# Ledger of designs, part 166: peptides against a protein of PDB entry 3VZA

Target 1, 98 residues: chain A of PDB entry 3VZA
Amino acid sequence: RVERLCKSKELFEERLGLEIRRIHNEQLQFIFRHIDHKDPDKPYMFTLSINEQGDYEVTSCTPPLDCISEFQLKVRETNNFSAFIANIRKAFTALSFK
Target 2, 62 residues: chain B of PDB entry 3VZA
Amino acid sequence: AAYVTQLYYKISRIDWDYEVEPARIKGIHYGPDIAQPINMDSSHHSRCFISDYLWSLVPTAW

## One batch from the design tools (peptide; made by RFdiffusion4, then SolubleMPNN)

Design b2_p29_7_s4 (from b2_p29_7, 18 letters changed)
Fold by OpenDDE base, seed 4:
Structure b2_p29_7_s4 (fold): chain B 98 residues (1-98), chain C 62 residues (1-62), chain A 29 residues (1-29)
Amino acid sequence: as target 1 above (98 residues)
Amino acid sequence: as target 2 above (62 residues)
Amino acid sequence: RERRRRLEEERERLDKEDVFELLRKIINS
């Protein structure tokens, strides 16, 4: 089972170009790759925590996204975490076109 | 890593068939209304294309 | 068939689980 889980994670990481890491201070780091077709390994990332109020909080975003605060509000309102992540990726993709 | 893989599913709604050959991207995407198979030969596509395609399956409507 | 059944049950469970709680499990694990 452990081996299968590891393989599954690796498949998600490679195929979605999304790595999820636990980092310090009870945060999750979401690292998108495969955004820039000319530089597939270039990372686009944000960090997320659940604050003391129990709300999703984006603690960093690199490169910065103008829409990230709005997305944070939206995910708090809807709890649609899937759309949250997908919209961030979409925004990073748009940003990659400069 | 169990919870992380579960999170990947919650995000993507994809269930991989991890017992196929490495070059085969095979699974099922569970959309809001319909489940659709995923079956791609990764050797025929760039990593970016594959990722873009898979993410295109994920709705962005809030 | 048994594997298929287990996968289906796991998927259904995950569909019902609040992603917020899952995230908390990850963060606190």
Scores: peptide ipSAE 0.719, ipTM 0.957, DockQ to the pose 0.932
Fold by OpenDDE base, seed 1:
Structure b2_p29_7_s4 (fold): chain B 98 residues (1-98), chain C 62 residues (1-62), chain A 29 residues (1-29)
Amino acid sequence: as target 1 above (98 residues)
Amino acid sequence: as target 2 above (62 residues)
Amino acid sequence: RERRRRLEEERERLDKEDVFELLRKIINS
């Protein structure tokens, strides 16, 4: 079972180009790759925590996204975490063309 | 590892067939209306194309 | 047959689980 879970995680990481890490201070780091077709290994990342009020909070975003605050509000309102992640990737993709 | 794998499913709605050859990208995407099979030969596509394609399956409507 | 059944049941459970609770489990792991 453990080996199966590890294999599944590796498939998600490679095929989606998304790595998920738990980092210090009870935060999650989301690292996107395969964004820039000219530089597939270039990372685009953000960190997420649950604040004192129990709400999703983006604690960092590299490179910065002007839409990240709006997405944070939207995910708090809808709890649609899938759309939250997908929209962030879409925004990073748009940024890579500039 | 179990919880992270579960989170990947919650995000993507993809269930991989992990028992096939590494070059075969095989699984099922569970959309809101219908489940769609995924079956690709990775040797025929770039890593970026594969990722872009899979993410295109994920709705962005809030 | 048994494996497919287990996978289907797990998927159904995940579909019903609140993503917020899953995130809390990861953060507190």
Scores: peptide ipSAE 0.722, ipTM 0.957, DockQ to the pose 0.938
Fold by OpenDDE base, seed 3:
Structure b2_p29_7_s4 (fold): chain B 98 residues (1-98), chain C 62 residues (1-62), chain A 29 residues (1-29)
Amino acid sequence: as target 1 above (98 residues)
Amino acid sequence: as target 2 above (62 residues)
Amino acid sequence: RERRRRLEEERERLDKEDVFELLRKIINS
């Protein structure tokens, strides 16, 4: 079972180009790659926590996204975490064409 | 450790067939209405194309 | 067959679980 879980995680990381890490201060780091076709290994990332009020809170975003605050509001309202992550990737993709 | 893979599923709604050859990208995407098969030859596509395609399966409507 | 059944049951359970609770489990683990 452990071997299968490790394999599944590796497949998601490679195929989605998304790595998920637990980091200090009870946060999650989401690292997107495969965004820039000219530089597939260039990372686009954000960190997330659940604050004292129990709300999703983006604690950092690199490179910065002007839409991240709006997305944070939307995910709090809808709890559609899938759309939250997908929209962030879409925004990073748009930024890579700047 | 299992929680992270569960989160990947909650995000993507993809279930991989990890028993096939490494060059074969095979799985099922569970959309809101129907399930669609994924079956690609990775040697025919770039890493970026594969990722872009898979993410295109994930709805962005809130 | 038994393995496939277990996988389907797990998927159904995940579909019903609130993603917020899953995230809390990850963060607090």
Scores: peptide ipSAE 0.720, ipTM 0.957, DockQ to the pose 0.887
Fold by OpenDDE base, seed 2:
Structure b2_p29_7_s4 (fold): chain B 98 residues (1-98), chain C 62 residues (1-62), chain A 29 residues (1-29)
Amino acid sequence: as target 1 above (98 residues)
Amino acid sequence: as target 2 above (62 residues)
Amino acid sequence: RERRRRLEEERERLDKEDVFELLRKIINS
């Protein structure tokens, strides 16, 4: 079972170009790659926590996104975490075209 | 951990067939209305194309 | 057959689980 879980995780990481890491201070780091076709390994990332009120809170975003605050509001309202992640990737993709 | 793989599913709604040959990207995407098969040869596409394609399956409507 | 059944049940359970609770499990694990 452990071997299957490891393989599944690696397939998601490779095929979606998304790593998910637990980091210090009870945060999750989401690292997107495969965004820039000319530089597939360039990371686009944000960190997320659940604050004392129980709300999703983006604690960092690199590179910065103008829309990240609005997306944070939207995910709090809808709890549509899938759309939240997908929209962030879409925004990073748009940013990569400069 | 198991929870992380579960989160990947919650995000993407994709279930991989991990018992096929490594060059074959095979799975099922469970959309809101219908399940769609994924079946592509990774040797025919760039990593970026594959990722872009898979993410295109994920709806962005809130 | 048993494996297919288990996978289907797992998916159905995940579809019903609140993503917020899953995230908390990851953070607190």
Scores: peptide ipSAE 0.721, ipTM 0.957, DockQ to the pose 0.943

Design b2_p29_8_s1 (from b2_p29_8, 16 letters changed)
Fold by OpenDDE base, seed 2:
Structure b2_p29_8_s1 (fold): chain B 98 residues (1-98), chain C 62 residues (1-62), chain A 29 residues (1-29)
Amino acid sequence: as target 1 above (98 residues)
Amino acid sequence: as target 2 above (62 residues)
Amino acid sequence: SAWEKMFEKLLSGNYSEAEKEAFAAFQAK
């Protein structure tokens, strides 16, 4: 099972271009790659925590996204985490077209 | 970890076929309506194209 | 643990029976 889980993680990371890391202060770091076709390894990332109220909170976003606060509100309202992540990637993609 | 792979599934709604050769990207995407098969030859596409395509399967409606 | 709590929240939600079944099948692999 451990081997299967490791393989699964690797496949998701490579195919989605999304890495998920546990970082300090009980935060998750989401690192998108494969965004910029001219620089596939360039990372686009944000960090997420659960605040004291139990709500999703974006603690950082690099590069910054104007829409990230709105997305945070939306995910709190809908609990649609899939749409949350997908919309962030969409926004990063748009940002990559300078 | 189990939680991470489960999170990937919850995000993407993709269940991979782990028994095929590495160059074959095969699985099922479970959308809100019907399940759609995924079957790609990774050697014919860039990493960015593959990722863009897979993410295009994920609904962005809240 | 704190991490388990976070992941449980992320994995929580209202799902249809079909979605629950699909997730169960995924977990069984």
Scores: peptide ipSAE 0.565, ipTM 0.950, DockQ to the pose 0.736
Fold by OpenDDE base, seed 1:
Structure b2_p29_8_s1 (fold): chain B 98 residues (1-98), chain C 62 residues (1-62), chain A 29 residues (1-29)
Amino acid sequence: as target 1 above (98 residues)
Amino acid sequence: as target 2 above (62 residues)
Amino acid sequence: SAWEKMFEKLLSGNYSEAEKEAFAAFQAK
């Protein structure tokens, strides 16, 4: 099972171009790659935590996204984490063309 | 870790076929309606195209 | 643990029966 989990993680990382890391202060770091077709390894990142109220909280976003605060509100309202991540990637993609 | 793998599934709704050759991207995407197969040859596409295609399967509606 | 609580939050949500079944099959691998 451990071997399968490791392979699964590797496949997701490569195919989605998304790496998920545990970082200090009980946060998750989401690192998108394969965004800029001219620079596939360029990272687009955000960090996420659960605050004292139990709500999603974006603690950083690099490069910054104007829409990130609205997305944080939306994911709190809907609990649709899939749409949350997908919309962030969409926003990073749009930013890469500007 | 198990939780990270589960999180990938929660995000993408993709279940990979782990028994195929490395160059074959094969799996099932479970959308809100009907499950759809994924089956593509990675040697025919760039990494960015593959990622963009897979993410296009993920709904962005809240 | 604190990490488990975070992941449980992230993995929470309202699932259809089909989604529950698919997730169970995924976890069984």
Scores: peptide ipSAE 0.565, ipTM 0.950, DockQ to the pose 0.824
Fold by OpenDDE base, seed 3:
Structure b2_p29_8_s1 (fold): chain B 98 residues (1-98), chain C 62 residues (1-62), chain A 29 residues (1-29)
Amino acid sequence: as target 1 above (98 residues)
Amino acid sequence: as target 2 above (62 residues)
Amino acid sequence: SAWEKMFEKLLSGNYSEAEKEAFAAFQAK
């Protein structure tokens, strides 16, 4: 089972171009690659934590996204984490064309 | 790594087929309607195209 | 633990019975 979990993680990372890391202060770092077709390895990332109130909180976003605060509000309202991540990737993709 | 893989599934709704050759991207996407198969030859596509395609399967509606 | 609580929240959501079933099948692999 452990071997399959490791393989699964690797497949998701490569195929989705999304790496998920545990970082200091109980945060998750989400690193998107394969965004810019001219520079597939260029990272687009944000960090996420659960604040003292138990709510999702984006603690950083690089490059910055104007829409990230709205997305944070939406995910708190809907608890649709899938849409949250997908919308962030969509926003990063749009940013890569500018 | 269990939590991370579960998180990937919760995000993408994709369940991979782990019993195929490395160049074959096979799995099932579980969307809001019906499950759809994924079956791609990775050698025919760029990494960016593959990622874009897979993410296109994920709804962005809140 | 703190990590467990965080992941439990992330893995929670508004899921239909069909979605819950699909996730259960995924976990069972």
Scores: peptide ipSAE 0.564, ipTM 0.951, DockQ to the pose 0.837
Fold by OpenDDE base, seed 5:
Parts: sequence; structure tokens; C-alpha cells
Structure b2_p29_8_s1 (fold): chain B 98 residues (1-98), chain C 62 residues (1-62), chain A 29 residues (1-29)
Amino acid sequence: as target 1 above (98 residues)
Amino acid sequence: as target 2 above (62 residues)
Amino acid sequence: SAWEKMFEKLLSGNYSEAEKEAFAAFQAK
């Protein structure tokens, strides 16, 4: 069971180019790679927490995204976490073409 | 690790086939209507292309 | 714990029975 979980995590990390880490102050860090085809290992990342009100809160975004505040509002309204992550990746992808 | 893998599934809606060789990217994407198979030869694609393709399966509609 | 609370929120949502079955199958692997 442990072996399967480890393999599953590794497959998701490599194939999606997404790493998820637990970090200080009870936050999750989402690290996207494979965004820039010219620099596949360049990380695009954001951190997420649940605030005192129980709402999703983006605590950092590197590089910064103009749309991140809107996405935070949208995920609070819809609770569609999948769309939240996918839209952030889409925004990072668009940024990589600048 | 269990929570993280569950989170990956909730994000991507992808369930991998763990019984194939490493170069074969095989699984099922559970879309909003019907499930769609994933079956790629990773040796024919860049890492970026593979990731872009898989993420293209994930709806961005809120 | 705070971590458990966060993961429970992230994994929560309104899902169809088909989605619930698919997730259950995923968890069973």
C-alpha cells in the first residue's frame, strides 16, 4: 500500500509537472514545472492556506499573477478546486509567453 | 501521502494504470460526462507536451 | 489537526454518485 502511494505520487508529480508540499504555518505549496518549454524545470508556484474564517487564501504567488485575487474569489464562491488549480496553471502558461 | 494522492485525483480526475512500463502513460480521465482513456508513449513527447496535454483534459469552467 | 482540516476542505464538494464511485475505486487501489 505504501509502495503504491509512493508510485502514484511520483507519477502525478512527473506527468502533471505539479508538486505539492506541506510547509510552515499550515500552508500547502503548489509548484508547477513543465510550463516553459524553453525551460521545463523553471518553477511557477503559489501557497495556499485556510484562514480563520475557513476560506481559501493564497498567501504567495511566484511569479505574481494579476488574476490570482479573482481566482481566489472564484474558488471561494464555487468550491471548484480543480478549476482553481487548472486556471492558475493556464495563467502561468500565458505568463511564460511574455 | 494518502491525502496528497487523493488531492491529485480531485485536481486532475486522472486514475493511472500502474501495471504498464514506465514509458507508457496509461490511465483514465473521468470527465464530466464520460470517462476517456489516456494512452501515450512518453518517448515520443517532451515532458512539457505531456503535461500540457494532460492539463488540457481538466475543465477550467468554474 | 489543522492539516486534516485543510485536506478535508480541499477534498470536499458536491459530486455526483458516479464521481463518488470513481473516487472510491481510486482510493481502493
Scores: peptide ipSAE 0.555, ipTM 0.950, DockQ to the pose 0.783; fails the geometry check

Design b2_p29_8_s2 (from b2_p29_8, 13 letters changed)
Fold by OpenDDE base, seed 4:
Structure b2_p29_8_s2 (fold): chain B 98 residues (1-98), chain C 62 residues (1-62), chain A 29 residues (1-29)
Amino acid sequence: as target 1 above (98 residues)
Amino acid sequence: as target 2 above (62 residues)
Amino acid sequence: SSWEKMFEKLLSGNDSAALQEAFAAFQAK
């Protein structure tokens, strides 16, 4: 099972172009790749924590997204984490065309 | 890796088929209404296309 | 527990206990 789980992580990373890392100060780093078709390895990143109130908190976003504050509000309201991540990726994709 | 894969599943709702050749992207996406099979030959697509396609399966409605 | 209260909002929406466990594991390891 350990082998399968390890393989699973690798498959997700490659196929979704999404790496999830634990970083300092109890944060998660989400690294999107495969966004820019001209530069598939270019990273688009944000970091996330759960604050003491139990709310999602985006602690950084690179490159910056004007919509990130709205998305943070939406995920706090809906608790739809999947849509949260997917919308961020969509926003990064749109940004890559500008 | 269990907790990481759990998170990936909660994000994507994809369950991979692990018993296939490396070039085969096979799995199931569990949408809110239907389960949709995934079955792609990775050699026929760019990495970006594959990712874009898979993410297109994930609803963005809040 | 403190974790349960911290992730209370995760369980109240579309996220499941599994997501709570994932975040807890990421932060606790």
Scores: peptide ipSAE 0.172, ipTM 0.897, DockQ to the pose 0.198; fails the geometry check
Fold by OpenDDE base, seed 3:
Structure b2_p29_8_s2 (fold): chain B 98 residues (1-98), chain C 62 residues (1-62), chain A 29 residues (1-29)
Amino acid sequence: as target 1 above (98 residues)
Amino acid sequence: as target 2 above (62 residues)
Amino acid sequence: SSWEKMFEKLLSGNDSAALQEAFAAFQAK
C-alpha cells in the first residue's frame, strides 16, 4: 500500500502538475506547474493555512492574483475546496497569457 | 502519502488505474453526474496538454 | 480514516472547528 500511495502521489504531481507540500507555520504550499505551455516548469504557487478564526486563509500567492481574495471568500462560504483549487489554477492559466 | 493522495482525490475526483503501462494515463473521473473514463497515451501529448485536459474535468462552479 | 471523515465533513459544511481539525490532521500525516 505504501508503494502504491507513493506512486499515486507521483502520478498526481506529474499529471495534474500540482505539488502539495507541508511547510512551516502549519501551512500548505500548492505549486502548480504545466501552466505556461512555453515554460512548463515555471511554478505558480500559493500557500494556505487556517487562521485563528478557523477560516481558510491564503497566506501568499506568487504570482499575485487579483481574484485570490474573492476565491478565499467563496471557499469559506461554499466549502468547495475542489472548485477553489481549480479556479486558482484557471486564474494562473489566464495570467500566463498576459 | 495517504492523506496527500486523499487530498488529490478531493481536489480532482480522479482515481488512477495503477495496473496499466507507464505510458498510459488511465483512470476514472467522478463527476457530479456520471463517472467518466480517462484513457490517454502520454506519448501523444505534452505535459501541459495532459494537465490542462485533466483539470478541465474539474468543475469550477462554486 | 479519521482524516477522511473530517475532510468529508469539511466539504459538507462550514464548520470552523472541523476546518482546524482536518487541516491539522493533514499536516500531521
Scores: peptide ipSAE 0.195, ipTM 0.896, DockQ to the pose 0.140; fails the geometry check
Fold by OpenDDE base, seed 5:
Structure b2_p29_8_s2 (fold): chain B 98 residues (1-98), chain C 62 residues (1-62), chain A 29 residues (1-29)
Amino acid sequence: as target 1 above (98 residues)
Amino acid sequence: as target 2 above (62 residues)
Amino acid sequence: SSWEKMFEKLLSGNDSAALQEAFAAFQAK
């Protein structure tokens, strides 16, 4: 099972182009790759925490996204974390064409 | 790794088939209505295309 | 297993609460 879990993580990282890391001060870093087809290894990332009120809080976003504050509001309203992450990736993808 | 994979599932709703050859990307995407099989040959596609395709399975509706 | 129970909780529970538990586990490792 341990071997399978390790393999699972590797498959998700490669196939989704998404790495998840723990960061200081109780944060998670989400690193997207495979966004820019001309530069597949270029990282697009944001950090996330749950604040003292229990709400999702984006603590950084690189490169910056104009829509990130709206997405933070939406995920707090809907609790649809999957859509939150997917929409961020969609926004990064759109940004890569500029 | 267990907790990380749980997050990946919460995000993507994908469960991989771990018993296939490395060149085969096989699994199931669990949507709200239909379980969609994933079965593709990775040698036929770029890394970016594969990722884009898999993410296209994830609903963006809030 | 304990892992399976946690997985089921992530599937059925509130996303925020489930994620918070995952955060705690990540930081504790």
Scores: peptide ipSAE 0.159, ipTM 0.897, DockQ to the pose 0.134
Fold by OpenDDE base, seed 1:
Parts: sequence; structure tokens; C-alpha cells
Structure b2_p29_8_s2 (fold): chain B 98 residues (1-98), chain C 62 residues (1-62), chain A 29 residues (1-29)
Amino acid sequence: as target 1 above (98 residues)
Amino acid sequence: as target 2 above (62 residues)
Amino acid sequence: SSWEKMFEKLLSGNDSAALQEAFAAFQAK
């Protein structure tokens, strides 16, 4: 049901503090909030595409993460997309404490 | 919308209970070994705490 | 669902065609 699906999306966005957007050039934008407890609405985001070789490619990361290239390599090796997203959030969280 | 919700499930492995009042965060997290219930009163926690807790359920092992 | 099958195929391996199809389907809905 469409109504239920809409509600589901809203619940995920609020509870996980993660918004997923479809943007131009076949990219996905992942926007994390609820990272900084002092500023819960501060966004931490990255964009993802599939390159010409068919591999996941992070096209942007704001704020930048030193580990993002390593994570990109890991997800290509493991195809563990869940761990990929979770590790990025973990990295953003660590960054917020600096 | 179906694709987005399915993506959220693939990421989080959480299935929400949609029949409860808004103040109740109720669902199930399906871990690789054990499924665990989620049942929280949102009025007792900050948004950041709730998100941190839910994400803590998601394995980070590659 | 078609998306679920597509996404499972995506996660099962690095299949360029599957990945592209998944992204296209996601953006189309």
C-alpha cells in the first residue's frame, strides 16, 4: 500500500536520521542527521554512483572523511552495503566529536 | 516508495510496526543470528540517542 | 518484488548491469 510505504519512509528518515535522495546522473545522496547531539539537524552526507566499470564510487563526502576511500574499497570487495553505510555513519559520528 | 523502503531495510534490517501510536518506536531488528524486538518510548529519549541506538544494532563488520 | 530481486542480485555480486538497473529503478520510482 502506497500510504503505508510513505509512512515507512518517514519513520526511517526520522528514526535513523537518514535521508536518501535520488539525484542527477544516476546518483544516490545519503544525508545523515542526528549525528551531532549539540546540533541534531546538522547534515553529514555523501553521494554514491556506479562508475563505468560497474563499481560503487563515492562522488562526494561532506564533511570529508579520510576513511571514505578505504570504505569504498571494502564495499567493492565485500558487497556488504549495510556495513558500508553503517561504517560511514560511525565515521561521521567520530568526526563530530573533534 | 517501495524501492526506498526496501533499501532502508537492506541497510538497517529493521521492520517497523506501523500500527502503534507515534510516540512508540516499535519494530524488529533482524540480525544475522537473532531477531530482536525494538520497543521504545520516544518521549523518553532524544532524537540523537534513538538514532544512535538503532544504528548500534547494525553490524559494521565487513 | 522486482526491486527486491534486483537488489538481491546487486548485493550478491558486483554485477554492473544489475547495479545500473537497480539505480535506474530506484530513481524512477
Scores: peptide ipSAE 0.185, ipTM 0.894, DockQ to the pose 0.136; fails the geometry check

Design b2_p29_8_s3 (from b2_p29_8, 11 letters changed)
Fold by OpenDDE base, seed 2:
Structure b2_p29_8_s3 (fold): chain B 98 residues (1-98), chain C 62 residues (1-62), chain A 29 residues (1-29)
Amino acid sequence: as target 1 above (98 residues)
Amino acid sequence: as target 2 above (62 residues)
Amino acid sequence: SSWEEMFKKLLSGNESPELQKRFAEFQAK
């Protein structure tokens, strides 16, 4: 099982270009790559935590996204985490063309 | 690692076929109404194209 | 643990229980 889990993680990381890390202060870091076709390894990332009220909270976003606060609100309202992550990637993609 | 892999499924709704050759990207995407197969030769596409394509399967409607 | 609680929150939702079960079983192999 351990071997399968490791392989699964590797496949998702490579194919989705998304790495998920546990970092200090009980935060998850989401690192997108394969965004910029001219620089596939350039990272686009944000960090996420659960605040004292139990709500999703974006604690950082690099590069910054104007829409990130709105997305945080939306995921709190809808609890659609998949759409949350997908929309962030879409926003990073749009930013890469500027 | 179990939680992370579950999270990937939560995000993407993709189940990979782990028994195929490394150059074959094979799996199933489970949409809200339709489950569609994924079957592509990774040697025919860039890493960015593959990622863009797979993410295009994930709905962005809230 | 607090990490476990966080992941449980993230993994909550309206996904098909059958699909969740299949995925868990598949990963266990």
Scores: peptide ipSAE 0.471, ipTM 0.919, DockQ to the pose 0.591
Fold by OpenDDE base, seed 1:
Structure b2_p29_8_s3 (fold): chain B 98 residues (1-98), chain C 62 residues (1-62), chain A 29 residues (1-29)
Amino acid sequence: as target 1 above (98 residues)
Amino acid sequence: as target 2 above (62 residues)
Amino acid sequence: SSWEEMFKKLLSGNESPELQKRFAEFQAK
């Protein structure tokens, strides 16, 4: 089981170009790669925590996204975490075409 | 690791086939209407194309 | 742990509206 879990994580990281890391202050870091076809290893990142009220809170976003505050509100309203992550990647993709 | 892998499934709704050779990207995406098979030869595509394709399977509607 | 609680919250989230509809239809049968 442990071996399978490790393999699963590696497959998702490579194929989705998404790494998920635990970082200090009880935050999750989401690192997108494979966004810029000219620079596949360029990272696009955001960090997420649960605030004292129990709500999702984006604590950082690099590069910054104008829409990130709206997405934070949407995920709080809908609790649709899949759409939250997918929309962030979509926004990063759009940003890479500037 | 268990929590992270569960989170990947929660996000993507993809189950991988772990018994195939490393160069084969094989699995199933469970979408809202149908289950769609995934079967790609990674040697025929860029990493970016593969990721873009897989993410295109994930709905963005809130 | 606090990490466990965070992951539980994430994993308890709603599916997409389309998936929710499909699941509801399936459960109604």
Scores: peptide ipSAE 0.451, ipTM 0.913, DockQ to the pose 0.342
Fold by OpenDDE base, seed 3:
Structure b2_p29_8_s3 (fold): chain B 98 residues (1-98), chain C 62 residues (1-62), chain A 29 residues (1-29)
Amino acid sequence: as target 1 above (98 residues)
Amino acid sequence: as target 2 above (62 residues)
Amino acid sequence: SSWEEMFKKLLSGNESPELQKRFAEFQAK
């Protein structure tokens, strides 16, 4: 089972171009690659935590996204984490064309 | 790693076929209405194209 | 653990419009 879990993670990382890391202060770091077709290894990332109120909170975003605060609000309202991540990737993709 | 892999599934709704050759991207995407097979030859596509395609399967509606 | 609780929250998220509606209604009370 452990071997399959490791393989699963590797496949998701490569195929989705998304790495998920546990980092200090109980935060998750989401690192998107394969965004910029001119530079597939260029990372686009954000960090996420659960604040004292129990709400999703984006603690950093690099490069910055104007829409990230709105997305944070939306995920709190809908609790749709999948759409949250997908919309962030979409926003990063749009940013890569600028 | 268990939580992370579960999170990947929560995000993408993709279940991979782990028994195929490395160059084959095979799995199932579970959409809201239907399950759709994934079956790609990675040698025919760029990494960016593959990722873009897979993410296109993920709904963005809140 | 705190990590476990965080992952539980993330994994408890809603994908169904019906569940999203119920969630919103619950929060509005």
Scores: peptide ipSAE 0.532, ipTM 0.925, DockQ to the pose 0.279
Fold by OpenDDE base, seed 4:
Structure b2_p29_8_s3 (fold): chain B 98 residues (1-98), chain C 62 residues (1-62), chain A 29 residues (1-29)
Amino acid sequence: as target 1 above (98 residues)
Amino acid sequence: as target 2 above (62 residues)
Amino acid sequence: SSWEEMFKKLLSGNESPELQKRFAEFQAK
């Protein structure tokens, strides 16, 4: 049901601290929260699209990550989207300690 | 909403139990070889701890 | 739609056979 889908989304957003938005120009925005324990609501985000070649493309990353280009390459090679997202979160977490 | 929820599962490999009280974080994480239950009292942990814990279940190997 | 195609690509990522099975089960709920 629609009811369960809505609840599911809410549970994932709260528990994972990850919001997924569909935004303009056929992009997905991934917003991580709960990264900085001193500021749990501070967002760490990136946007993703599928380019004309059909490949994953990160169109923005805030704050910027040095490793984001490498991760983009890795997800293209492995098609492991789960690892892609998890590694980005890990990188944001590391950044929050700097 | 269906695509988004499917994407959450694709990312996290977590299937929530939707029939428990809101303060109970209950579900199953499906790893490559092992499925493990999740059963936490959210009132005992910070939001950040909960998220960190759940994400720790997600493999980062490419 | 273009959105549908994007999600299909994202959801088609590599998974073990077991995870694929679990995902199918999840979708069937």
Scores: peptide ipSAE 0.472, ipTM 0.919, DockQ to the pose 0.854

